# Peptides against a protein of PDB entry 1LOE: the designs that were tried, part 13

Target 1, 181 residues: chain A of PDB entry 1LOE
Amino acid sequence: TETTSFSITKFGPDQQNLIFQGDGYTTKERLTLTKAVRNTVGRALYSSPIHIWDSKTGNVANFVTSFTFVIDAPNSYNVADGFTFFIAPVDTKPQTGGGYLGVFNSKDYDKTSQTVAVEFDTFYNTAWDPSNGDRHIGIDVNSIKSINTKSWKLQNGKEANVVIAFNAATNVLTVSLTYPN
Target 2, 181 residues: chain A of PDB entry 1LOE as posed
Amino acid sequence: TETTSFSITKFGPDQQNLIFQGDGYTTKERLTLTKAVRNTVGRALYSSPIHIWDSKTGNVANFVTSFTFVIDAPNSYNVADGFTFFIAPVDTKPQTGGGYLGVFNSKDYDKTSQTVAVEFDTFYNTAWDPSNGDRHIGIDVNSIKSINTKSWALQNGKEANVVIAFNAATNVLTVSLTYPN

## One batch from the design tools (peptide; aimed at target 1 T40 R43 V79)

Design b2_p13_4_s3 (made by RFdiffusion4, then SolubleMPNN; from b2_p13_4, 4 letters changed)
Fold by OpenDDE base, seed 2:
Structure b2_p13_4_s3 (fold): chain B 181 residues (1-181), chain A 13 residues (1-13)
Amino acid sequence: as target 1 above (181 residues)
Amino acid sequence: FLNSSGSFGIGYY
């Protein structure tokens, strides 16, 4: 079996392996996806597609990804909708609507999107988010309404380390988030 | 609400 991997430790202004979409940009070696400005959606796409699906057999490859993110949300009122990591077909296009995390285009399930996302959601959307109103991590399969969620206590301004792994043999996606400091 | 978000993604085939 072959393995494809990439790593970005610092983000530069001319980051050649990223496609910047919407309001996303780099500054001070960081990828800034949102500045908590009203009606902004920042998106970045890894410039090369990855082979994880065998169209002949229907099999999906194992994958693991890790990243660090920071969210500044000092209050619960002027708060953005959050951040998401997604895997989508090669022809994926940026979407509008912050509540849809720049990935989905409606509140309805759409199997044709063929998109899986892990959301780190900081805003309670009554129409689709868990009723407890907690900030949460969610696994989204073809829908902004997560198939599974877990409450997440944001540590404001601190770096969160995330690991997302998919085991094709068991069809299990795991998400871990830690604050090392 | 701000109606704002960020996302990072990978295309697959």
Scores: peptide ipSAE 0.705, ipTM 0.953, DockQ to the pose 0.826
OpenDDE base, seeds 1, 3, 4, 5: peptide ipSAE 0.601, 0.687, 0.636, 0.657; ipTM 0.917, 0.948, 0.934, 0.941

Design b2_p13_5 (made by RFdiffusion4)
Pose (drawn by RFdiffusion4):
Structure b2_p13_5 (pose): chain A 181 residues (1-181), chain P 13 residues (1-13)
Amino acid sequence: as target 2 above (181 residues)
Amino acid sequence: SGYYRVGFSATTS
């Protein structure tokens, strides 16, 4: 049995238990992944590796993460590219920016990726996004093309509360985001 | 074996 847990309700200026990659930094008690600036990537990882499954027993971890996040765009129309919560190898480095969300490099399945991410995508990329063109939440496994998506209407500047849970018994990954009111 | 890391990522265009 192995458990890993943590909570950070207010980020401080020297959050030593996070690894920052790209433009990720903490400001005014928030984790800032990108400022409202063009062509940039920010990533932050919890510093401890987490044992998610075991090859000797074949057991896989149950887990829950929750967080509140804000997307603040200049207006409701010109908004790119989005935000991900991801599970990646211990040595993960930033991948392709733009519509690939710093996490993937291809629309095709890439076995060497070894990452699954839940995306909160705010920009329709004709090549791989749901053709309806809506902003959406997706589950990505080793590809930027989501295996599953759900349209989501972004509320600019507002707090969204999200819970992602994995039940090892069913292998169900559930994602819930709620806007207050 | 089975050790991974979690995190957040965001990009702009």

Design b2_p13_6 (made by RFdiffusion4; failed a check: a repeat of another design)
Pose (drawn by RFdiffusion4):
Structure b2_p13_6 (pose): chain A 181 residues (1-181), chain P 13 residues (1-13)
Amino acid sequence: as target 2 above (181 residues)
Amino acid sequence: AYYRVGFSATNSL
């Protein structure tokens, strides 16, 4: 049995238990992944590796993460590219920016990727996004093309509360985001 | 198997 847990309700200026990659930094008690600036990537990882499954027993971990996040765009129309919560190898480094969200490099399945991410995508990329063109939440496994999506209406500048849970018994990954009111 | 979790964001505008 192995458990890993943590909570950070207010981020401080020297959050030593996070690894920052790209433009990720903490400001005014928030984790800032990108400022409202063009063509940038920011990533932050919890510093401890987490044992998610075991080859000797074949057991896989149950887990829950929750967080509140804000997307603040200049207006409701010109908004790119989005935000991900991801599970990747211990040595993960930033991948392709733009619509690939710093996490993937291809629309095709890439076995060497070894990452699953839940995306909160604010920009329709004709090549791989749901053709309806809506902003959406997606589950990505080793590809920027989501295996599953749900349209989501972004509320600019507002706090969204999200819970992602994995149940090892069913292998169900559930994602809930709620806007207050 | 050990993995790491994190957040990522990009902006192209």

Design b2_p13_6_s1 (made by RFdiffusion4, then SolubleMPNN; from b2_p13_6, 5 letters changed)
Fold by OpenDDE base, seed 5:
Structure b2_p13_6_s1 (fold): chain B 181 residues (1-181), chain A 13 residues (1-13)
Amino acid sequence: as target 1 above (181 residues)
Amino acid sequence: GYMRIGFSATRSV
């Protein structure tokens, strides 16, 4: 069994194993995806491509990823648009901003996107988000319109611990989020 | 096949 793993605890100004896109950058040892301005898109890719599936058998790899993120908005009641973990083609570039979270361009299923995302969506978009208007975690496959969602209460300025696990045998993606403090 | 993993965020307000 082939295994790839990596860990980044502190982010430096010359982080060679990250590809920064849009407004993404590092400051004070933290990866910062958006600048303190409106209408910004920021992304960061792990520079090394990941072997996701076996070309011979077609089997998809199991994986587990954990990370901590903070959303710190000036106004807790007016927060847009969200944060995502995603997997995309090697040559992926920033996509549509705003409610598309910089990872998608359509609410319609588009297989050419070849992108899977876990969204932590802070803003309700009437055209595709759950009708209850709640902030939510969503699983997105080739569309900003999630195939599954769960309500999530943002704790503004607090660290959220996330674990995402994929079981290839069952084709189940599991997402957990906790606020330990 | 190979793909890249990453993070993305947007701000509009």
Scores: peptide ipSAE 0.781, ipTM 0.972, DockQ to the pose 0.911
OpenDDE base, seeds 1, 2, 3, 4: peptide ipSAE 0.765, 0.753, 0.744, 0.771; ipTM 0.969, 0.967, 0.966, 0.970

Design b2_p13_6_s2 (made by RFdiffusion4, then SolubleMPNN; from b2_p13_6, 5 letters changed)
Fold by OpenDDE base, seed 5:
Structure b2_p13_6_s2 (fold): chain B 181 residues (1-181), chain A 13 residues (1-13)
Amino acid sequence: as target 1 above (181 residues)
Amino acid sequence: GYMRLGFSATRSV
């Protein structure tokens, strides 16, 4: 069994194993995806491509990823648009901003996107988000319109611990989020 | 096949 793993605890100014896109950058040992301005899109890719599936058998790899993120908005009641973890083609570039979270371009299923994302969506977009208007975690497959969602209460300025696990045998993606402090 | 992992965020307000 082939295994690939990596860990980044402190982010430096010359982080060679990250590809920064849009407004993404590092400061004070933290990865910062958006600048303190409106209408910004920021992304960071792990530079090394990941072997996701076996070309011979077609089997998809199991994986587990964990990370901590902070959303610190000036106004807790007016927060847009969100944060995502995603898997995309090697040559992926920033996509549509705003409610598309920089990872998608359509609410319609588009297989050419070849992108899977876990969204932590802070802003309600009437055209595709759950009708209850709640901030939510969503699983997105080739569309900003999630195939599944769950309400999530943002704790502004607090560290959220996330674990995402994929079981290839069951084809189940599991997402957990906790605020330990 | 190979793909890349990443993070993305947007701010519009």
Scores: peptide ipSAE 0.774, ipTM 0.970, DockQ to the pose 0.915
OpenDDE base, seeds 1, 2, 3, 4: peptide ipSAE 0.761, 0.701, 0.725, 0.765; ipTM 0.969, 0.957, 0.962, 0.969

Design b2_p13_6_s3 (made by RFdiffusion4, then SolubleMPNN; from b2_p13_6, 5 letters changed)
Fold by OpenDDE base, seed 5:
Structure b2_p13_6_s3 (fold): chain B 181 residues (1-181), chain A 13 residues (1-13)
Amino acid sequence: as target 1 above (181 residues)
Amino acid sequence: GYKRIGFSATRSV
């Protein structure tokens, strides 16, 4: 089978293989999704579309992605709203901000969204988040209301290493997060 | 089919 892979270790200005949306930008060789202001939405897409499924066979691709992210909030006890890895239609644009993470528009299942996301959610939204109020990792399918969640302790300002893998044969998405330092 | 992958973040506070 054909394999597509890419790696970006340093993010420069005019990064040609990224599509910046909203307030997303690069600075000091880092991809920065939000500006230092309230009510901001920032996104960055890999410019090349990814072949997710084979139209001939219907087979869905396996994939693995790894990345490092930092959330650095001025107040570690008041952080909103979160960070998201997502897979969306080729022409995707920023969606609702705040608790919808710029990726979704509803807590109700909406198949027209055609979007899957892994959220790293720092803010408790009573209407859809787990009732324990914990910051959490969530798997979102066509809705900001996660189909599965796990509590996650934010280490403010520290680098988190993430691995996301999808096994098409089992239809299982796995997420791992570690703070190595 | 084809899709795009990406990252998103929001800040409200």
Scores: peptide ipSAE 0.777, ipTM 0.971, DockQ to the pose 0.922
OpenDDE base, seeds 1, 2, 3, 4: peptide ipSAE 0.760, 0.687, 0.736, 0.764; ipTM 0.969, 0.955, 0.965, 0.969

Design b2_p13_6_s4 (made by RFdiffusion4, then SolubleMPNN; from b2_p13_6, 6 letters changed)
Fold by OpenDDE base, seed 5:
Structure b2_p13_6_s4 (fold): chain B 181 residues (1-181), chain A 13 residues (1-13)
Amino acid sequence: as target 1 above (181 residues)
Amino acid sequence: GNKRIGFSATRSV
């Protein structure tokens, strides 16, 4: 078997293993995805491609990823639009902003997107989000309209610990989020 | 095939 792994605890100004897109940048040893302005999209890609699908065997790789993120909005009652972990084609570029989270362009299933995402969605978009209007975690496959969601309570300004794991044998993706402090 | 992993965020307000 082959294993690819990486860990980044401090983000420097010359972070060679990241591809910054849109308004993404580093400051104070932290990755910052959005600027303090309205209508911003920011992304950061790990520079090394990963081999998820084996063309010879058809097998999909297992993976586990963990990270910490902070959403610090000036108004905790009006927060848009969210944060996303995603897996996309190697030449991926920022997509539609706002409720599309910079990752998708449609609520309709589009196989040409070839993109899977875990969204941490802070803003209710009537056209595709769960009808209860809750902030939520969603699993997105080739569409901003999630195939599954779960309500999530944002703690503004606090660090959220996330673990995402995919089991190829069972085809199950698990997501956990905790606020330890 | 080959993919890249990443993070994305948007701000509208």
Scores: peptide ipSAE 0.740, ipTM 0.965, DockQ to the pose 0.906
OpenDDE base, seeds 1, 2, 3, 4: peptide ipSAE 0.718, 0.682, 0.693, 0.725; ipTM 0.963, 0.955, 0.957, 0.963

Design b2_p13_7 (made by RFdiffusion4)
Pose (drawn by RFdiffusion4):
Structure b2_p13_7 (pose): chain A 181 residues (1-181), chain P 13 residues (1-13)
Amino acid sequence: as target 2 above (181 residues)
Amino acid sequence: ADYRVGFSATNSF
């Protein structure tokens, strides 16, 4: 049995239990992944590796993460590219920016990727996004093309509360985001 | 197997 847990309710200026990659930094008690600036990537990882499954027993971990996040765009129309919570190898480094969300390099399945991410995508990329063109939440496994999506209406500048849970008994990954009111 | 979790974001505007 192995458990890993943590909570950070207010981020401080020297959050030593996070690894920052790209433009990720903490400011005014928030984790800032990108400022409202063009053509940038920011990533932050919890510093401890987490044992998510075991080859000797074949057991896989149950887990829950929750967080509040804000997307603040200049207006409701010109908004790119989005935001991900991801599970990746211990040595993960930033991948392709733009519509690939710093996490993937292809629309095709890439076994060497070894990452699954839940995306909160704010920009329609004709090549791989749901053709309806809506902003959406997606589950990505080794590809930027989501295996499953749900349209989501972004509320600019507002706090969204999200819970992602994995049940090892069903292998169900559930994602909930709620806007207050 | 050990993995790491994190957040990522990009911006084109």

Design b2_p13_7_s4 (made by RFdiffusion4, then SolubleMPNN; from b2_p13_7, 7 letters changed)
Fold by OpenDDE base, seed 5:
Structure b2_p13_7_s4 (fold): chain B 181 residues (1-181), chain A 13 residues (1-13)
Amino acid sequence: as target 1 above (181 residues)
Amino acid sequence: GYKRLGFSATRTV
């Protein structure tokens, strides 16, 4: 069994193992996805494609990813739209902004998207988000309308530690988020 | 098959 792993602790200018899209950039050794403007979309892809399934056997890879993120909004009570980790085709480009998080284009299931995302959604979109209006973590498969969600309390300006794991044998994706401080 | 991993964020306000 082959294992691929990588880590990035300090983000520098001209980070060659990242593909920056939209307004994504690095500053002060941090990956920054959005600029300090309205109506912005920013993305960053790991440059090396990941072998997620074996065409001969059909086996799907297990994976674990961990990261720390910060959402720092000027107004804690008015935050839009969110942050997401995603897995997409190698030639993926920024998609619809706003509530679609730059990753999807529809609330309807679209198999041609070939995209799975874990969203950390700070803004309630009545057309597809859970009716309780809570900020939430969601699992998105080929649609911005999550197949599963859980309420999440944003701590504005604080570092969140995230672990996402996929078990191919059980077809279960797990997400954990903690605020250690 | 192959995929790319990434992060995305949007800001409206």
Scores: peptide ipSAE 0.766, ipTM 0.970, DockQ to the pose 0.914
OpenDDE base, seeds 1, 2, 3, 4: peptide ipSAE 0.756, 0.691, 0.725, 0.751; ipTM 0.968, 0.956, 0.963, 0.967

Design b2_p13_8 (made by RFdiffusion4)
Pose (drawn by RFdiffusion4):
Structure b2_p13_8 (pose): chain A 181 residues (1-181), chain P 13 residues (1-13)
Amino acid sequence: as target 2 above (181 residues)
Amino acid sequence: ASGAGGFGIGWYS
């Protein structure tokens, strides 16, 4: 049995238990992944590796993460590229920016990726996004093309509360995001 | 404005 847990309700200026990659930094008690600036990537990882499954027993971890996040765009129309919560190898480094969300490099399945991410995607990329053109939440496994998506209407500048849970018994990954009111 | 944000964890077996 192995458990890993943490909570950070207010981020401080020297959050030593996070690894920052790209433009990720903490400001005014918030984790800032990108400022409202063009062509940038920010990533932050929890510093401890987490044991998510075991090859000797074949057991896989149950887990829950929750967080509140804000997307603040200049207006409701010109908004790119989005935000991800991701599970990647211990040595993960930033991948392709733009519509690949710092996490993937291809539309096609890439076994060497070894990452699964839940995306909160705010920009329709004709090449791989749901053709309806809506902003959406997606589950990505080793590809930027989501295996599953759900349209989501972005509320600019508002707090969204999200819970992602994995039940090892069913292998169900559930994602909930709620806007207050 | 644009940008890609990510928050995550590392993992092992």

Design b2_p13_8_s1 (made by RFdiffusion4, then SolubleMPNN; from b2_p13_8, 5 letters changed)
Fold by OpenDDE base, seed 2:
Structure b2_p13_8_s1 (fold): chain B 181 residues (1-181), chain A 13 residues (1-13)
Amino acid sequence: as target 1 above (181 residues)
Amino acid sequence: SSGSGSFGIGYYD
């Protein structure tokens, strides 16, 4: 069984295992993904691609990822769109356009993107977000329009712990978010 | 809105 793992507890200015894209950068040992400027995108890729899909056998690997993030969004109107954790083909590039979270480029399902993302969405985009307007966690498969969402009560400026797990046997992706402090 | 971010992993077949 092939296994790949990595851990980054502190982000440095010369983080060798990250590929910075767009406006993504590190400061004070944090990876900063969002820039409060309209139509900007910040991304970072883990520098080593993973073998999650076996085209010969059709098998998909299990995976678990965990991370801690902070969002500063004191209001719901003059804020960034949020961020995603995503898994995409190795040649993935930043995508621009309001609300697409740097990963997608349409609300239409596009199987050719071959991208799965978990969004932590802080801005209501009328065209695709849940109509209640709540900040939400979403699971996105080949589209910014989530296949499943759940309202998320953001604790502004607080550290959130996230665990994302995929079970290939059941084809179930689980997301947990907690505020430990 | 005023930007967005993402962190990800690339995969290969």
Scores: peptide ipSAE 0.587, ipTM 0.930, DockQ to the pose 0.763
OpenDDE base, seeds 1, 3, 4, 5: peptide ipSAE 0.506, 0.550, 0.527, 0.499; ipTM 0.898, 0.913, 0.907, 0.908

Design b2_p13_8_s2 (made by RFdiffusion4, then SolubleMPNN; from b2_p13_8, 4 letters changed)
Fold by OpenDDE base, seed 2:
Formats: structure tokens, sequence, C-alpha cells
Structure b2_p13_8_s2 (fold): chain B 181 residues (1-181), chain A 13 residues (1-13)
């Protein structure tokens, strides 16, 4: 069985296993992904591609990822669009456009994107976000318009622990978020 | 809004 894993506890200024894109950078052992300036995008990629999908057999790998993040969004109006964890083709590049989280470029379903993302969305985009306007966690498959969402009560400036797991046998993606502190 | 951030992994087949 092929297995790939990595762990980054502290982010250094010359993190060799990350590819920084857009405004993404490290400071004080943290990875900073937002510049909080309109239309800016910050991204980081794990530098080594992984074998998740086998086009010959059609098999998809199981995966589990966990991380901790902090979002500073004291209000719902003058804040960034949020954060996303994504899996995309190896040549993925930052995408611009309001509310697309640097990953997608349309609210329309685009199979050619071949991208799955879990969004932690802090800004209500009328065109595609849940109509209740809540901050939310979303699962995005080839579109910024989530296939499933759940309201998320953000604790401003607090560390959120996230676990994302995919079971290929059941085709179920599970997302959990907790505030331990 | 005022930008966005993302962390990702590239995959191959």
Amino acid sequence: as target 1 above (181 residues)
Amino acid sequence: ASGSGSFGIGYYD
C-alpha cells in the first residue's frame, strides 16, 4: 500500500516542503495566508504531489489531514473571504476573483477543475453562499458553490482544530472543527 | 472581500 504523510508543527522562513503562492508567507513560525487587502490571494502548497487518484484503476486513496488555524474576523462585513484546504491537480495555480478563495474561478460546476476543497468561509457571497448568511464550513467539488455546508460559529482569533478525513470506500468526506481553548 | 487564503496539496494519477 502506498502511503504519503507529512507534518509541519512550526513554519520556518525557508520552509522547504512548501510552495508559497501569492501573498502566502511564514512569520513567527506560522503560515500566514491572508493579507486582508481586497482581491489578494495567499496560498501554500505542500511541495510534493501525492498519488490520490489512479486513472488506470479508478481507485481513490483514503486520506486524513489535521491542522490548526486562526482567523481574525471581528465583523462579517469588512473581512476576508476565509480559508480553504484543497486538493487539486499538481499544476494548480492561485485563482483570483472575489470570494473564490484562491482555488476556484466560477460558481458554476467545472469538472475540468478536478479540485476538492473544504472552505471555512467568513464572508457572505450572495451569489453562491447559503442564504442565511452564516459563516460556514463547506465542501466544494469543482465549484465555489458548496455541495454541502454547515453553519460555523467562529471564535474570533482563537485556534480551531480541524480534521478532514476521506473514506474512499464510502465516498464520504468528514470535517470536524473544534475550539479546544 | 478583503482577500483569501488557502493551503493545498497537488495530486497526480
Scores: peptide ipSAE 0.623, ipTM 0.937, DockQ to the pose 0.763
OpenDDE base, seeds 1, 3, 4, 5: peptide ipSAE 0.546, 0.600, 0.553, 0.557; ipTM 0.900, 0.927, 0.908, 0.925

Design b2_p13_8_s3 (made by RFdiffusion4, then SolubleMPNN; from b2_p13_8, 6 letters changed)
Fold by OpenDDE base, seed 2:
Structure b2_p13_8_s3 (fold): chain B 181 residues (1-181), chain A 13 residues (1-13)
Amino acid sequence: as target 1 above (181 residues)
Amino acid sequence: SSGSGSLGIGYYD
């Protein structure tokens, strides 16, 4: 068996285990991914690729990840798209285009992208987001158009604790978000 | 929108 584990409790300017992409950077021991400027894309990529999928056998590894994030998004349409956790092929690069979260480039399903993301979406994109316009958590498989969404009541400026777990045996991805404070 | 942020992991097979 193979196990890979890592933890980052503080973010420094010379964070060795992160590849900063786009406008992503660290300040005051925090990772900042958005500048609240139109069409900005900020990403951070774990510096070491992981063996999570075997193309020969089709097997997928179990995984669990947890993180804490803060979003400042006033109740307005002039806010950032939100935050996204993603798993993508090793050569993944930031993607441009409004609302694509820096990960995808189309609302159409594209198997070749081989990308799974969990979005914490704060901006309503009429073309693909749930019609109720709610801020939401979405599971994205090879498309910005989520395969499943759930309304999310953002607590503006507060720390959200997230746990994402995948069980390969059951093929179930679980996303949990709580506001402990 | 006013941008987006993401945190990710690359994988290999």
Scores: peptide ipSAE 0.567, ipTM 0.924, DockQ to the pose 0.762
OpenDDE base, seeds 1, 3, 4, 5: peptide ipSAE 0.529, 0.537, 0.551, 0.554; ipTM 0.906, 0.910, 0.914, 0.916

Design b2_p13_8_s4 (made by RFdiffusion4, then SolubleMPNN; from b2_p13_8, 6 letters changed)
Fold by OpenDDE base, seed 4:
Formats: structure tokens, C-alpha cells, sequence
Structure b2_p13_8_s4 (fold): chain B 181 residues (1-181), chain A 13 residues (1-13)
């Protein structure tokens, strides 16, 4: 099978391999959410699309990506909704903000979305998030309601290293997040 | 809720 990989461990202000959408930007060599502001949707797209699924043959490609991000929640009254990595159709544009993370528009399964995401969710949305209210990592398929979640201990202001890998042979998506510093 | 950020990649079939 095909294997596509890219790694962005440092995000610069002149990151030419990213297409910024909405309010997306980079600071201090990282994708940073330092000031959460209502109704902002900051997105960045890798400038080269990938061929991950072949509808003709049914073949699915392997995929590996790594990146770093920082979330800095300014206060308890104005917290960010979170950060999300997503794979979507090539012409994707910012979607609903807030709890939908700028990636989805529904909590109900919508195959027309054709989007898979890994959310690093820092805001509890009663309608779809795990009932314990924990910050969490979630796997989202065509819905903001995750098909699987795991509690995640956010380290405010610290650089998170993320690796996301999809194994086509096993049909398993793995996510790792570490705080090395 | 407030702001959110995302990093994505587009795909084609």
C-alpha cells in the first residue's frame, strides 16, 4: 500500500507548506492557541493533498504525521475549544466553530462530511462529549461526536508532541501525545 | 466556548 508521511515539529511565521484558513497563524515555531476568542476558527492545511483512499481499487494508504502544538488557556471564563488534526476532502473549508472545532457541522453521523479527525478537546460540550467532563483526545469520523475517546491531561502552555499513524493493513489509527518539556 | 485551532490535510480519490 501507499505510505504518506509528513512531519512539522516547528511552525514558523512564514510556513510556506501550510495554507492558512480563517484565523489560523503560527507563533514561536509552533501552532499556538494563546488567546481564545469567540467565534474564531484557525485552520492550517498542509499544502500538498494526499491520495489516502482509492475508490476504484478500494486500496487505503498508510499515513503518518507528526507535529507540535501549544494550548494556553487564558482563564477559566474564556477557554479554547481545543485543537484538531483532520483529514478532509481537498477543497475543505472552515466549518462550524466553537465545539465543532471548525471541522464538523453535526453531532450526528454525516457521511457527506467525509472527514476524519483527531481532536484534542479542551471544552466540555454536554451534547456529545464524554459525560465525565474530562479534557480528552477523540477520534472523530464524520461527526464531532467521537467514536472513541480517552482522557487527556492538558499541560497549559507546554509544547505537545503528537504522532498520528494509520495502518491500512490493520485499519488502526494510533495517536500519541507527549509533553517532553 | 471560544476559539479553536486545527491542522489538516486534504485528500483526493
Amino acid sequence: as target 1 above (181 residues)
Amino acid sequence: SSGSGSLGIGYYE
Scores: peptide ipSAE 0.559, ipTM 0.917, DockQ to the pose 0.704
OpenDDE base, seeds 1, 2, 3, 5: peptide ipSAE 0.530, 0.552, 0.530, 0.553; ipTM 0.906, 0.918, 0.903, 0.914

## One batch from the design tools (peptide; aimed at target 1 P89)

Design b2_p14_1 (made by RFdiffusion4)
Pose (drawn by RFdiffusion4):
Structure b2_p14_1 (pose): chain A 181 residues (1-181), chain P 14 residues (1-14)
Amino acid sequence: as target 2 above (181 residues)
Amino acid sequence: SGYYRVGFSATTSS
């Protein structure tokens, strides 16, 4: 049995238990992944590796993460590219920016990726996004093309509360985001 | 074996 847990309710200026990659930094008690600036990537990882499954027993971890996040765009129309919570190898480095969300390099399945991410995608990329063109939440496994999506209406500047849970008994990954009111 | 890391990522475009 192995458990890993943590909570950070207010981020400080020297959050030593996070690894920052790209433009990720903490400011005014928030984790800032990108400023409202063009063509940039920011990533932050919890510093401890987490044992998510075991080859000797074949057991896989149950887990829950929750967080509140804000997307603040210049207006409701010109908004790119989005935001991900991801599970990746211990040595993960930033991948392709733009519509690939710093996490993937291809629309095709890439076995060497070894990452699953839940995306909160605010820009329609004709090549791989749901053709309806809506902003959406997706589950991505080793590809930027989501295996599953749900349209989501972005509320600019507002706090969204999200819970992602994995039940090892069913292998169900559930994602909930709620806007207050 | 089975050790992974979690995190957040975001990107922007022009």

Design b2_p14_2 (made by RFdiffusion4)
Pose (drawn by RFdiffusion4):
Structure b2_p14_2 (pose): chain A 181 residues (1-181), chain P 14 residues (1-14)
Amino acid sequence: as target 2 above (181 residues)
Amino acid sequence: DGYYRVGFSATTSS
């Protein structure tokens, strides 16, 4: 049995238990992944590796993460590229920016990726996004093309509360985001 | 064996 848990309700200026990659930094008690600036990537990882499954027993971890996040765009129309919560190898480094969300390099399945991410995608990329063109939440496994999506209407500047849970008994990954009111 | 790391990522475009 192994458990890993943490909570950070207000981020401080020297959050030593996070690894920052790209433009990720903490400001005014928030974790800032990108400022409202063109062509940039920010990533932050919890510093401890987490044991998610075991080859000797074949057991896989149950887990829950929750967080509040804000997307603040210049207006409701010109908004790119989005935001991900991801599970990746311990040595993960930033991948392709833009519509690949710093996490993937291809629309095709890439076994060497070894990452699954839940995306909160705010820009329609014709090549791989749901053709309806809506902003959406997706589950990505080793590809930027989501195996499953749900349209989501972005509320600019507003707090969204999200819970992602994995039940090892069913292998169900559930994602909930709620806007207050 | 089975160790991974979790995190957040975000990107922007012009």

Design b2_p14_3 (made by RFdiffusion4)
Pose (drawn by RFdiffusion4):
Structure b2_p14_3 (pose): chain A 181 residues (1-181), chain P 14 residues (1-14)
Amino acid sequence: as target 2 above (181 residues)
Amino acid sequence: FHSAGGFGIGYTVH
């Protein structure tokens, strides 16, 4: 049995238990992944590796993460590219920016990726996004093309509360995001 | 205007 847990309700100026990659930094008690600036990537990882499954027994971990996040755009129309919570190898580095969300390099399945991410995607990329053109939440496994999506209407500047849970018994990954009111 | 953000964890297998 192995458990890993943590909580950070207010981020401080020297959050030593996070690894920052790209433009990720903490400001005014928030984790800032990108400022409202063009062509940038920010990533932050929890510093401890987490044992998510075991080859000897074949057991896989149950887990829950929750967080509140804000997307603040200049207006409701010109908004790119989005935000991800991801599970990647211990040595993960930033991948392709733009519509690939710092996490993937291809629309095709890439076994060497070894990452699954839940995306909160605010920009329609004709090549791989749901053709309806809506902003959406997606589950990505080793590709930027989501295996599943759900349209989501972005509330600019507002707090969204999200819970992602994985039940090892069903292998169900559930994602909930709620806007207050 | 394109920017990307990510928050994540690393994992191990034993």

